Peptides against a protein of PDB entry 5EFW. Designs and how they scored, part 35

Target 1, 141 residues: chain A of PDB entry 5EFW
Amino acid sequence: TTLERIEKNFVITDPRLPDNPIIFASDSFLQLTEYSREEILGRNARFLQGPETDRATVRKIRDAIDNQTEVTVQLINYTKSGKKFWNLFHLQPMRDQKGDVQYFIGVQLDGTEHVRDAAEREGVMLIKKTAENIDEAAKEL

## One batch from the design tools (peptide; aimed at target 1 R16 D96 K139 E140)

Design b1_p24_3_s3 (made by RFdiffusion4, then SolubleMPNN; from b1_p24_3 with F1L P2E Y7F N11S R22L D24A)
Fold by OpenDDE base, seed 1:
Structure b1_p24_3_s3 (fold): chain B 141 residues (1-141), chain A 24 residues (1-24)
Amino acid sequence: as target 1 above (141 residues)
Amino acid sequence: LEFDDLFPYDSSRFYQGPLEPLPA
């Protein structure tokens, strides 16, 4: 679809379904994570976590979902082959005209290292802008 | 995978839960 072809790393999840599964994934996300679309659609995104993923950071993400708020964090994720990468991750709800949450948009910025200071701020601005663009595009569907 | 251009989408954090083994 047009949405899936957006050249950014992102997924859309459906919190109204059991376990908040991924319902859309961009081509770039699949390439980054080394999974096929069939392997991830219908699954919770937790499969990207591994031994060095900070559980406290994961809890921040869960809290944001439960509270239907946005969050931005950095955490270690793993590709299908087991490669570690730093994920600068932004999550935000997509709301309908009534203000009710329909979906969540997750945007990932990958790197070989934990980004800090100016680099982090730049990355955060980028992924937040990306999320807004995805929100606008998805609402047209 | 080229990590120099990695802007990963952190889909793993869309839901809080137990760590899951990587699929083969």
Scores: peptide ipSAE 0.032, ipTM 0.585, DockQ to the pose 0.031; fails the geometry check
OpenDDE base, seeds 2, 3, 4, 5: peptide ipSAE 0.025, 0.031, 0.027, 0.025; ipTM 0.591, 0.609, 0.624, 0.607; seeds 2, 3, 4, 5 fail the geometry check

Design b1_p24_3_s4 (made by RFdiffusion4, then SolubleMPNN; from b1_p24_3 with F1L P2D Y7F Y9F N11S D24A)
Fold by OpenDDE base, seed 3:
Structure b1_p24_3_s4 (fold): chain B 141 residues (1-141), chain A 24 residues (1-24)
Amino acid sequence: as target 1 above (141 residues)
Amino acid sequence: LDFDDLFPFDSSRFYQGPLEPRPA
């Protein structure tokens, strides 16, 4: 369907709950990662990491969560079946009117190769714009 | 296609499990 073609890969997490679990996942995200909704909801997104996931990059993500800031990185992730993919990942906080963090928005752009230069810049712009759209749409959560 | 179509935040798609808020 049209919706299936245009939906983006994203999750929403709740840092106010134990271990910052995923509370919402797009259908495209489920398809990408090969998990069901029941397998994803309520879990921390670290299940996507594996042996070749760069620990320093993971630390950047953790620091962004702790500092309540946005971050954009590219890292190796794994599907349920163990297939590796390059994840161009953007994370940003969703804040209320007072400036307090309510949720985090995570957007994933998948690929078989590490992207560089113009391709990376285009991907970054895309996932950042997607995150902003999600933020606007999720104001009523 | 509007935002409601692109991001259908139906309550049935959100986690409804027994997670409690962390102390803060």
Scores: peptide ipSAE 0.363, ipTM 0.786, DockQ to the pose 0.032
OpenDDE base, seeds 1, 2, 4, 5: peptide ipSAE 0.231, 0.158, 0.221, 0.198; ipTM 0.751, 0.704, 0.747, 0.732; seeds 1, 5 fail the geometry check

Design b1_p24_4 (made by RFdiffusion4)
Pose (drawn by RFdiffusion4):
Structure b1_p24_4 (pose): chain A 141 residues (1-141), chain P 24 residues (1-24)
Amino acid sequence: as target 1 above (141 residues)
Amino acid sequence: THLEELERKHEELIEEYRESGNQR
């Protein structure tokens, strides 16, 4: 299917279910994070976080979800085995024609450090276009 | 299981959304 043909890291969550769980995770996201589908479907994506994760950054993500809007940030995430990576993360809601939120889309791009300038602009462009592709691919669900 | 319950609830929401016709 088209959703499965999207070669990027992403997860989709359902805010209408308690604690906003993951309902779909891309093949690339699972192999990057070393988790399986059986392990993480039904879980809130906060399991990616750990000791060196910036708390104010996590706060900005919580607030954006509460307000039902988009957010782009960078933060430290961990794989299943505990390896550290920087995550250039973009979040956006999918809405129906009346504006009601159906899901949240999250797209991840791994790095070894915080990026800025042109490197950040390119990464943001890639992850925002992917989110639009996911929204278009999942509009009937 | 808890996951199967969430899956059933999610499938129901998909059917309700398709019946409502509020797609783009």

Design b1_p24_4_s1 (made by RFdiffusion4, then SolubleMPNN; from b1_p24_4, 13 letters changed)
Fold by OpenDDE base, seed 3:
Structure b1_p24_4_s1 (fold): chain B 141 residues (1-141), chain A 24 residues (1-24)
Amino acid sequence: as target 1 above (141 residues)
Amino acid sequence: SKLEELRKLLEKRREEYKASGLGR
């Protein structure tokens, strides 16, 4: 199977291109968000945000990208049809062997409700592990 | 290998974006 068919919700973005666009999206991500690949490739992932998305949380994501660091947050996102979902989101830079940032990895765990306590901890561990698996496969780019 | 496949795919997508010039 191809990388796109991996059954995890994730994207890879290129901060070296204008506005850090998505350059790769898994089939699961497309299914979750109700977009085609053609609709999202080349776009910044902010199209998932909407009226009830917390702006302070969005700022945390922006700060992480600007500072080339990782971040884990929960925020309201919207599908193409306007359906709201809670996104437990992890983002981290993908660095080459010299330490230079080449890409960002974004992993999404969807849910109908905000998760807390043990459920949140488990979700965080899962999405971080997923990101590390992708990073390990792509670090030598 | 997984690494080789990912390298090829990511580079292809990056080149396609640059060539299209859509800037979405």
Scores: peptide ipSAE 0.087, ipTM 0.633, DockQ to the pose 0.054
OpenDDE base, seeds 1, 2, 4, 5: peptide ipSAE 0.096, 0.085, 0.178, 0.058; ipTM 0.648, 0.634, 0.725, 0.621; seeds 1, 4, 5 fail the geometry check

Design b1_p24_4_s2 (made by RFdiffusion4, then SolubleMPNN; from b1_p24_4, 11 letters changed)
Fold by OpenDDE base, seed 4:
Formats: C-alpha cells, structure tokens, sequence
Structure b1_p24_4_s2 (fold): chain B 141 residues (1-141), chain A 24 residues (1-24)
C-alpha cells in the first residue's frame, strides 16, 4: 500500500491484543531489519533484541508501554542475519478521541554507532516528527 | 488519501488479528 511505502522506519503495534503485536510495518522497516512482512506481522517487536541489547533500556520501553507514555531510547537491535545496529527508537501511544490508547507507534532511526549531542537531538526530532505525522494520519478521516 | 488509507488499514489489521487469535 501507499502507507507501507512511506520512506521511514516504523511499526504500529496493538496493545489491546495479546503481547502487543506488530500490526503494521513500513517497507523501510522490513528493509532495515531484513524480515519479510509475513515474518513480522503478529509478532512482538522483541525479536529485534539480542545478546548485547541493554536490558535496562528494554525495561524502559516496557515501562512506557505499561504506563502508556512515550519514550525515546537508543538500543542495540539485530537484523534477521544477526547484524547489529544502533536503534534510536521512539515510541508513543496513539489515542482515540476519548484519550484511550489504541495503538503504539514505533519509529526507528538506524545507525552504526550510538549518537550523542547534536546528532542525537536531530535524530530525536526527526523520529518524533515522523511519529506525529503517523499519528495525525491515523486520526484523520 | 494516505490518511484515510492508514485509518482503514489499522482497523482492518486489528480486526483480522482479533478474529484470528494471533498474539501471545
């Protein structure tokens, strides 16, 4: 679809389904992670984690989901082939008109290294803006 | 539009997964 071809790495998950599975993934996300759409849909995003993924950072993500808040972190993720990448990751809830969480939007900015300072701020701004664009798109019409 | 497509896509996928019992 046109949506899947948005040139951004993102997924949408459904926290009201068992284990908060991915229900939508962009083509870019599939390319980044080296998975097919069929391999991704219906799965919890934890398959991206591996041996060097910081468990404390993962807990921050879990806590954000449980508390229905947004979070931005950097963590090691793994492609299907086992290649490591630094994921500047932003997650935020998508709420309905009543304020109830309907979905989570996850946006990924990949890199070969952990970014800091201005580079990090720029990346954060980008992925947050992307998430907002997706959120707005989902709420309209 | 992209906006409308996204909305429909999300609703369709959500329904599909609920009905199929996917997830753990």
Amino acid sequence: as target 1 above (141 residues)
Amino acid sequence: SELEELRKKLEERRREFRESGLGR
Scores: peptide ipSAE 0.078, ipTM 0.638, DockQ to the pose 0.060
OpenDDE base, seeds 1, 2, 3, 5: peptide ipSAE 0.051, 0.141, 0.057, 0.079; ipTM 0.620, 0.708, 0.624, 0.652; seeds 2, 3, 5 fail the geometry check

Design b1_p24_4_s3 (made by RFdiffusion4, then SolubleMPNN; from b1_p24_4, 11 letters changed)
Fold by OpenDDE base, seed 4:
Structure b1_p24_4_s3 (fold): chain B 141 residues (1-141), chain A 24 residues (1-24)
Amino acid sequence: as target 1 above (141 residues)
Amino acid sequence: SELEELEKKLEERREEYKKSGLGK
């Protein structure tokens, strides 16, 4: 789809379905994580987590979903082959015309290294802008 | 829409998972 071809790392999840599964994954996301689309769709994104993923950071993500708000964190994720990478991750709800949450957009920074200070601020701005662009694009599907 | 089609596929898959006892 056009949405899948957006040259950014992102997924869309559906909290109205059991276990908030991924319903869209960009080609870039698949390349980053080393999974096929068939391996991703229908699954909760927690499969990216592993031994060194900070549980407190994961809880922040969970709280954001439960509270239907956005969050930006940086956490260790793992590719299919088990390779660790730092994921600067932004999550935000996609709302309908009434303001009700329909989906969540999760954006991962292109870089896989841990970032701080100016680089982190720049990355945050980028992934937030990306999320807004995806929100607009997804509403056309 | 493409989104609706994917949601439908996901629902079908979930029903399959439920029948198999492997998913929520």
Scores: peptide ipSAE 0.179, ipTM 0.711, DockQ to the pose 0.049
OpenDDE base, seeds 1, 2, 3, 5: peptide ipSAE 0.047, 0.056, 0.114, 0.042; ipTM 0.607, 0.652, 0.658, 0.598

Design b1_p24_4_s4 (made by RFdiffusion4, then SolubleMPNN; from b1_p24_4, 12 letters changed)
Fold by OpenDDE base, seed 3:
Structure b1_p24_4_s4 (fold): chain B 141 residues (1-141), chain A 24 residues (1-24)
Amino acid sequence: as target 1 above (141 residues)
Amino acid sequence: SELEELEKLLEERREEYKKSGLGK
């Protein structure tokens, strides 16, 4: 079902508000990160970053937001309890019919290890497809 | 469902933006 297809780790952010805060988080995202919905709504997603998060990778994400483009990266993120995980992360803008950005869709694929080669390609395809599914569902409004 | 909740939220936000003049 559509719900099953969208039952992934994802957030929706609002770049039209100060600091591009999270306005929606999936249940699986909350479970992954160990936060409650109240703890993350209205906040910028940078709270997932920590000491071993690569700053250059973070800059790529920031550039994508600023330029209103999509990006796919792998970076170290941290749960509320401080557990590290590799986040294969895809971000893309959600645009209206005129092409103006309304929101950003962020999809996370978690893992204990950095993935490469075929595993990375498969993961990228998965999270991109997930983002597209979310975008399509949201545009039906 | 979660999808319905998301759709409801986005619809409500759209209406709020229209009222506030912040966007479409």
Scores: peptide ipSAE 0.362, ipTM 0.799, DockQ to the pose 0.106
OpenDDE base, seeds 1, 2, 4, 5: peptide ipSAE 0.026, 0.160, 0.090, 0.208; ipTM 0.554, 0.675, 0.589, 0.766; seeds 1, 4, 5 fail the geometry check

Design b1_p24_5_s1 (made by RFdiffusion4, then SolubleMPNN; its pose is not in this set)
Fold by OpenDDE base, seed 4:
Structure b1_p24_5_s1 (fold): chain B 141 residues (1-141), chain A 24 residues (1-24)
Amino acid sequence: as target 1 above (141 residues)
Amino acid sequence: MLSEYQLKLRKEKKEEEEKLKKLL
């Protein structure tokens, strides 16, 4: 689909289903994480977490989902082969016309290091804008 | 092997994905 071919790392999850599973993933996300679509669809994104993933940061993500709010964090994630990467991660709800949350959009900016200062601000701006673009695309189609 | 729950969940998600793809 056109959506899958957006050259950004993102997933769409369904909080209305048990354990807020991934229902959509971009090709770029699959490439980043080294998983097939079949391996990740229907799973909670926690499979990206590992030993060095900060649990407090994970709790922030969980809290945002539970509270139906957006959050932006950096956390260590792991590819299928076990490679670590820093994930500048932005999550926001996708709402219907009534304002009810239907989905979450998760956008990932990968890096070899934790980004700071101007680089972090730029990355945050980028992933937020990406999330907005995905939200708009999903609503307009 | 996937549990029956996981299989059910995956089916539901695939259905949602297909619905979303039709809307997008």
Scores: peptide ipSAE 0.025, ipTM 0.569, DockQ to the pose 0.038
OpenDDE base, seeds 1, 2, 3, 5: peptide ipSAE 0.017, 0.028, 0.015, 0.017; ipTM 0.472, 0.575, 0.401, 0.469; seeds 1, 2 fail the geometry check

Design b1_p24_5_s2 (made by RFdiffusion4, then SolubleMPNN; its pose is not in this set)
Fold by OpenDDE base, seed 1:
Structure b1_p24_5_s2 (fold): chain B 141 residues (1-141), chain A 24 residues (1-24)
Amino acid sequence: as target 1 above (141 residues)
Amino acid sequence: MLSEEQKKLREEKEKEKKLLEELL
């Protein structure tokens, strides 16, 4: 089903609102991050960042949003309890029928370590495919 | 205060959001 294809860690954000807040989060994302839906909806995803999060990587995410482009990065994120994880993160714009950006899709693949080589390539392929599945599902509205 | 046009735009966005939340 469409839901099965998107049974991954992801969020939808609204760049047309101040500070690009999360407007949707998957159940898997809530489980990963240890937050409730009420705690995260309407907030910018920066609450996942902490002391060891690379600020240069965060800037790449910001630049992609500002330029309305996709980006794939790895960064340290933190759960509500303060547990660190490596987030292989993919972000891409969701466009309307006119080609205007309506939302961003953010997909997360978690790990205990930075992924490299074949594992990184496979992870990137997975999160990109997930983002495309979400985009397709949203276009059916 | 939001204009009536801004209110309508907000309502449309909220409807789209709800539909997306139901689909995803």
Scores: peptide ipSAE 0.026, ipTM 0.524, DockQ to the pose 0.058
OpenDDE base, seeds 2, 3, 4, 5: peptide ipSAE 0.113, 0.036, 0.097, 0.060; ipTM 0.634, 0.586, 0.623, 0.579; seeds 2, 3, 4, 5 fail the geometry check

Design b1_p24_5_s3 (made by RFdiffusion4, then SolubleMPNN; its pose is not in this set)
Fold by OpenDDE base, seed 5:
Structure b1_p24_5_s3 (fold): chain B 141 residues (1-141), chain A 24 residues (1-24)
Amino acid sequence: as target 1 above (141 residues)
Amino acid sequence: MLSEYQKKLREERRKEEELARKLE
C-alpha cells in the first residue's frame, strides 16, 4: 500500500487483539530491523528487545499502552542479526471519532548513540510530527 | 560541522516535509 512505502520507520499495532500485535509495518522499518513482513506481522514488537534494553524503559512503554496514552523514550533495540541500535521511540494511540483507541502508532528514529539536550528535543519533536502524519495517512485507508 | 545525528535529522525533516505535502 501507499502507507507501507512512506519513508519513515513505523508500525501500527492492534491493542484489541491478544498481546497487541503488529498489524502494519513500513518498508523502512523492515529494512532497519532486517525482518520480513511475514516474520513480524501478528507479533508483539518485543522481539526488538535484547540484553542491553533497559527494562524500566520497556515498562514505560507497557504502561502507556495499558493507560492508552502516548510516550516517548530512548531504548536499545536489536536487528534480526543482533546489531544494536538506539531507538528514539514515540508511541501514541489512534482514536476513532468516539475517542476510543483503535490502534497504536509506533515511530522509530534509529541512531548509534543516546542523544540528549537540544538534539533529543529536536528528535522528539520530529517523531511526534511523524506520528501525527502517519495517523492522518492511516485514516485515508 | 554537523554531527551525524544532526545530518540524520536534516534528512528526516526533508522526508517529513515530503510526507506532509502528499497528505495535503
Scores: peptide ipSAE 0.676, ipTM 0.930, DockQ to the pose 0.023
OpenDDE base, seeds 1, 2, 3, 4: peptide ipSAE 0.019, 0.021, 0.675, 0.674; ipTM 0.500, 0.507, 0.930, 0.928

Design b1_p24_5_s4 (made by RFdiffusion4, then SolubleMPNN; its pose is not in this set)
Fold by OpenDDE base, seed 4:
Structure b1_p24_5_s4 (fold): chain B 141 residues (1-141), chain A 24 residues (1-24)
Amino acid sequence: as target 1 above (141 residues)
Amino acid sequence: MLSEYQLELREEKKKKEEELKKKL
């Protein structure tokens, strides 16, 4: 689909289903994580976590989901082959016309290192803008 | 092997994905 071909790393999850599973993943996300679509769909995104993933950061993500708010964090994630990457991650709710949360949009900016200062600000701006674009695309189609 | 619950969950998600794709 056109949405899948967006050259950004993102997923859409459904918090109305048990364990907030991934219901959509971009081709770029699949490439990044080294998983097939079949391996990812229907799963909670926690499979990206591993030994060096900061649990406090994960809790921030969980809290944002539970509170239906946006969050931006950096955390260690792992590919299928076990390669570590720094994930500058932005999560925000996708709301319907009534304002009810239907989905979450998760956008990933991958890197070999933790980004700081201007690079972090730029990355945050990029992933937030990407999330907004995805939200708009999902509403317009 | 996936549990029956996991399979059911995946089916529901696939259905939801298809519904979403139809709207997009």
Scores: peptide ipSAE 0.022, ipTM 0.563, DockQ to the pose 0.037
OpenDDE base, seeds 1, 2, 3, 5: peptide ipSAE 0.023, 0.025, 0.014, 0.021; ipTM 0.569, 0.589, 0.439, 0.532; seeds 1, 2, 3 fail the geometry check

Design b1_p24_6 (made by RFdiffusion4)
Pose (drawn by RFdiffusion4):
Structure b1_p24_6 (pose): chain A 141 residues (1-141), chain P 24 residues (1-24)
Amino acid sequence: as target 1 above (141 residues)
Amino acid sequence: YASDEQLEEKFQEVKKEYEELQES
């Protein structure tokens, strides 16, 4: 299917279910994070966080979800085995024609450090175009 | 855009799968 043909890291969550769980995770996201589908479907994506994760940054994500809007941030995430990586993360809601939120889309791009300048602009362009591709691919669900 | 009936049907399928996962 088109959703499965999207070669990027992403997860889709359902905010209408308690605690906004993951309902779909890309093949690339699972192998990057070393988790399986059986392990993480039904879980909130906060499991990616740990000791060196910036708490104010996590706060900005919580607020954006509460307000039902987009957000782009960078933060430290961990794989299943505990390896550290920087995550250039973009979040956006999918809405129906009336504007009601159906799902959240999250797109991840791994790095070894915080990026800025042109490197950040390129990464943001890649993850925002992917989110639009995901929205278009999942509009009937 | 999808109809309200189609979206409700797909939501119920996702809800059922979620409940099965919580029972596991």

Design b1_p24_6_s1 (made by RFdiffusion4, then SolubleMPNN; from b1_p24_6, 13 letters changed)
Fold by OpenDDE base, seed 4:
Structure b1_p24_6_s1 (fold): chain B 141 residues (1-141), chain A 24 residues (1-24)
Amino acid sequence: as target 1 above (141 residues)
Amino acid sequence: YPSDEELAAKRAEIEKRYQELLAK
């Protein structure tokens, strides 16, 4: 399907369900995080956070969800085996025709390294574009 | 803690929404 053809690291969450659980995870995301689909679906994405995850950055994500806005951050995440990685992460709402938020799209940059300057700007553009592609796919546009 | 039935219902709802997205 169109959504399955997007070979990037991403999840779709449903804020209309309790605790905004993941309802879709790409194969690449599963590979990155070392989880199976069964282990991830239905969970809040906070399980990727750990001891060195910056709380202020997490709050930015939470605020974006609460305010139904987009946000782009870099934060430490952890794989199932406990491996740390830097996650350049973009989150944005998916709205229906009435403007109501239906889902959130979360995209993670390819790779696990911290990026700066031009590389960061390029990564941000890439994950934002990916989010738009996911939005279109999920809306059957 | 959620009951087994609540967990099953949640899983069913998640699976339904997952399949709906897969159909796109």
Scores: peptide ipSAE 0.409, ipTM 0.824, DockQ to the pose 0.051
OpenDDE base, seeds 1, 2, 3, 5: peptide ipSAE 0.039, 0.061, 0.073, 0.071; ipTM 0.579, 0.588, 0.589, 0.604; seed 1 fails the geometry check

Design b1_p24_6_s2 (made by RFdiffusion4, then SolubleMPNN; from b1_p24_6, 16 letters changed)
Fold by OpenDDE base, seed 2:
Structure b1_p24_6_s2 (fold): chain B 141 residues (1-141), chain A 24 residues (1-24)
Amino acid sequence: as target 1 above (141 residues)
Amino acid sequence: YPSAEELEKNRAKIEEEYKKIQAE
């Protein structure tokens, strides 16, 4: 199902390390982006960006990281081979019991087209739910 | 989904690699 696909497509990054590198990538993420796990871990996720990636959208992501807030955007990303896809992307902080940010959860919903209206709203709800599921699982809740 | 333990393990590995590179 659509939900099942979304649940499998995510990364977790560590803002406490230099340049907020990816510390976990799902199998589906690797399959989508055409990278190996070794190629992904320890790198900032910006390698997914390319010529047609909107810089203003990227800035929104950066601002969310800096401000330790969540954000949901849709942007062009590229696979290792250079294939473009629309990424409906949700990012949110994972906080510890003290409320301090430990990680960020990034969930991707890939598509060949930019989604709008009801389809976008549905996608947003699903990727947000996925992020919450990841957060709860990581906290052993 | 990854556990907290798995995340910490991955984090530690990456951090160690980073430190090695910076020390060179």
Scores: peptide ipSAE 0.611, ipTM 0.916, DockQ to the pose 0.237
OpenDDE base, seeds 1, 3, 4, 5: peptide ipSAE 0.048, 0.605, 0.595, 0.066; ipTM 0.614, 0.914, 0.909, 0.643

Design b1_p24_6_s3 (made by RFdiffusion4, then SolubleMPNN; from b1_p24_6, 12 letters changed)
Fold by OpenDDE base, seed 4:
Structure b1_p24_6_s3 (fold): chain B 141 residues (1-141), chain A 24 residues (1-24)
Amino acid sequence: as target 1 above (141 residues)
Amino acid sequence: SASDEELEENRKKIEEEYEELRKK
């Protein structure tokens, strides 16, 4: 479908369900992570974490979810085959017409290294813009 | 832990939400 075929790495999660499961994933996300859609839907995104994933960074993500705020971090994630990648990750709530959080949008910019300076700023701008585009697309009739 | 009934209900909800978004 159109939303799934957006050439960006993203998921949509439902914090209103137990353990904030993924309810939608782009084709690009599946390609990045090496999982099938069936393996992804219904799971908490923590399956991307591994031994070298910084726990403090993970806590920042959890805090953002609990506080219903956006957050941008870089963390080590793992593909199904165990390949590590640096994930410049942006998370933001998707709110309904009443202003209540309905979903979260998670956007991933993958890389082989931790990005800094101009590259990081550019990446942040990109993933934030992507999140906004997804928010709009997901709300379209 | 969640009961089988609760798990099935959640699965159905997830499926419904996915299908709604998939149509977009």
Scores: peptide ipSAE 0.542, ipTM 0.869, DockQ to the pose 0.091
OpenDDE base, seeds 1, 2, 3, 5: peptide ipSAE 0.041, 0.074, 0.046, 0.036; ipTM 0.589, 0.631, 0.581, 0.595; seeds 1, 2, 5 fail the geometry check

Design b1_p24_6_s4 (made by RFdiffusion4, then SolubleMPNN; from b1_p24_6, 14 letters changed)
Fold by OpenDDE base, seed 1:
Structure b1_p24_6_s4 (fold): chain B 141 residues (1-141), chain A 24 residues (1-24)
Amino acid sequence: as target 1 above (141 residues)
Amino acid sequence: YASDEELAANRAKIEEEYAALQAK
């Protein structure tokens, strides 16, 4: 199967382009967010944020991008229709053979509630493993 | 992932979408 057909919510962004736009989105991500691929490609992922999105959490994401590090957070996101969901979000850089950041991989685990305890640990393990699988598929581009 | 063929297909798709973005 192709990468877009993986039944996981994820995007790939290009920090070397203006405003770190999405350059790849999985079908599952489109279904979750209610956007078409045409509406998403070339845009910064901030369109998922809304009134109840914690700005401090958003700053953690921005800091990770700026510092070229990975981060895992939970934040409120919004679908195109305005429906709120809790997003357990993991972001990590994809590096080339020289060690330079080429892309970022973002993985989203959606839920109606803020996940805690064992459920949170399980979710974190899942999205991190997913990110590693995507990295393996794309690292030689 | 599972095979060299699948890996190649995944890479091709990413490159295709990247090219589409560049064309905008």
Scores: peptide ipSAE 0.066, ipTM 0.588, DockQ to the pose 0.119
OpenDDE base, seeds 2, 3, 4, 5: peptide ipSAE 0.355, 0.039, 0.330, 0.028; ipTM 0.796, 0.604, 0.799, 0.591; seeds 2, 3, 4 fail the geometry check

Design b1_p24_7 (made by RFdiffusion4)
Pose (drawn by RFdiffusion4):
Structure b1_p24_7 (pose): chain A 141 residues (1-141), chain P 24 residues (1-24)
Amino acid sequence: as target 1 above (141 residues)
Amino acid sequence: EEAEEEERQARLEEKAAEIEARVS
């Protein structure tokens, strides 16, 4: 299917289920994070977080979800085995024609450090175009 | 195109009602 043909890291969550769980995770996201589908479907994506994760940054994501809007941030995430990576993360809601939120889309791009300038602009362009591709691929669900 | 958009909206509204019934 088209959703499966999207070669990027991403997860999709359902905010209408308690604690906004992951309902779909990309093949690339699972192998990057070393988790399986059986392990993480039904879980909130916060399991990616840990000791060196910036708390104010996590706060900005919580607020954006509460307000049902988009956010782009960078933060430290961990794989299943505990390896550290920087995550250039973009979040956006999918809405129906009346504007009601159906799901949240999250897209991840791994790095070894915080990026800025042109490197950040390129990464943001990639992850925002992917989110639009995901929204278009999942509009009937 | 307008009929397809109405049909899609109706399906999404049904699904949303089902999800609400399950979590209530």

Design b1_p24_7_s1 (made by RFdiffusion4, then SolubleMPNN; from b1_p24_7, 14 letters changed)
Fold by OpenDDE base, seed 1:
Structure b1_p24_7_s1 (fold): chain B 141 residues (1-141), chain A 24 residues (1-24)
Amino acid sequence: as target 1 above (141 residues)
Amino acid sequence: SEEEEKELLEKLEKKKEEIAKKVA
């Protein structure tokens, strides 16, 4: 679909289903993580975590979901083959016309190292803008 | 159970289609 072919790394999850599973993933996300679509859909995104993933950062993500708020963090993630990468990750709720949360949008910016300073600020602006674009596209109907 | 799994998959597919229609 057109949505899947957006050249950005993103997923959409459904917090109204058990364990907030991924219900949509972009082609770029599949390429980044080295998983097939069939391996990802219906699963919680925690499969990207591994030994060096900071547990406190993971808790921040969980808290944001539970509190229905947005969050931006950097954390170590792992591809299917076990390759580590730094993930600049932004998550925000997608709300309906009544203001109720329907889904979450997760956007990933991958890097070989932890991004800092101007590079981090630029990355944050990029992934937030991407999330807003996806949100607006989904609300056109 | 297998039935519960099928129900979940159906829900997920429906949600994916709904979003795809809105964004595409």
Scores: peptide ipSAE 0.034, ipTM 0.604, DockQ to the pose 0.039
OpenDDE base, seeds 2, 3, 4, 5: peptide ipSAE 0.030, 0.029, 0.030, 0.029; ipTM 0.603, 0.584, 0.598, 0.583

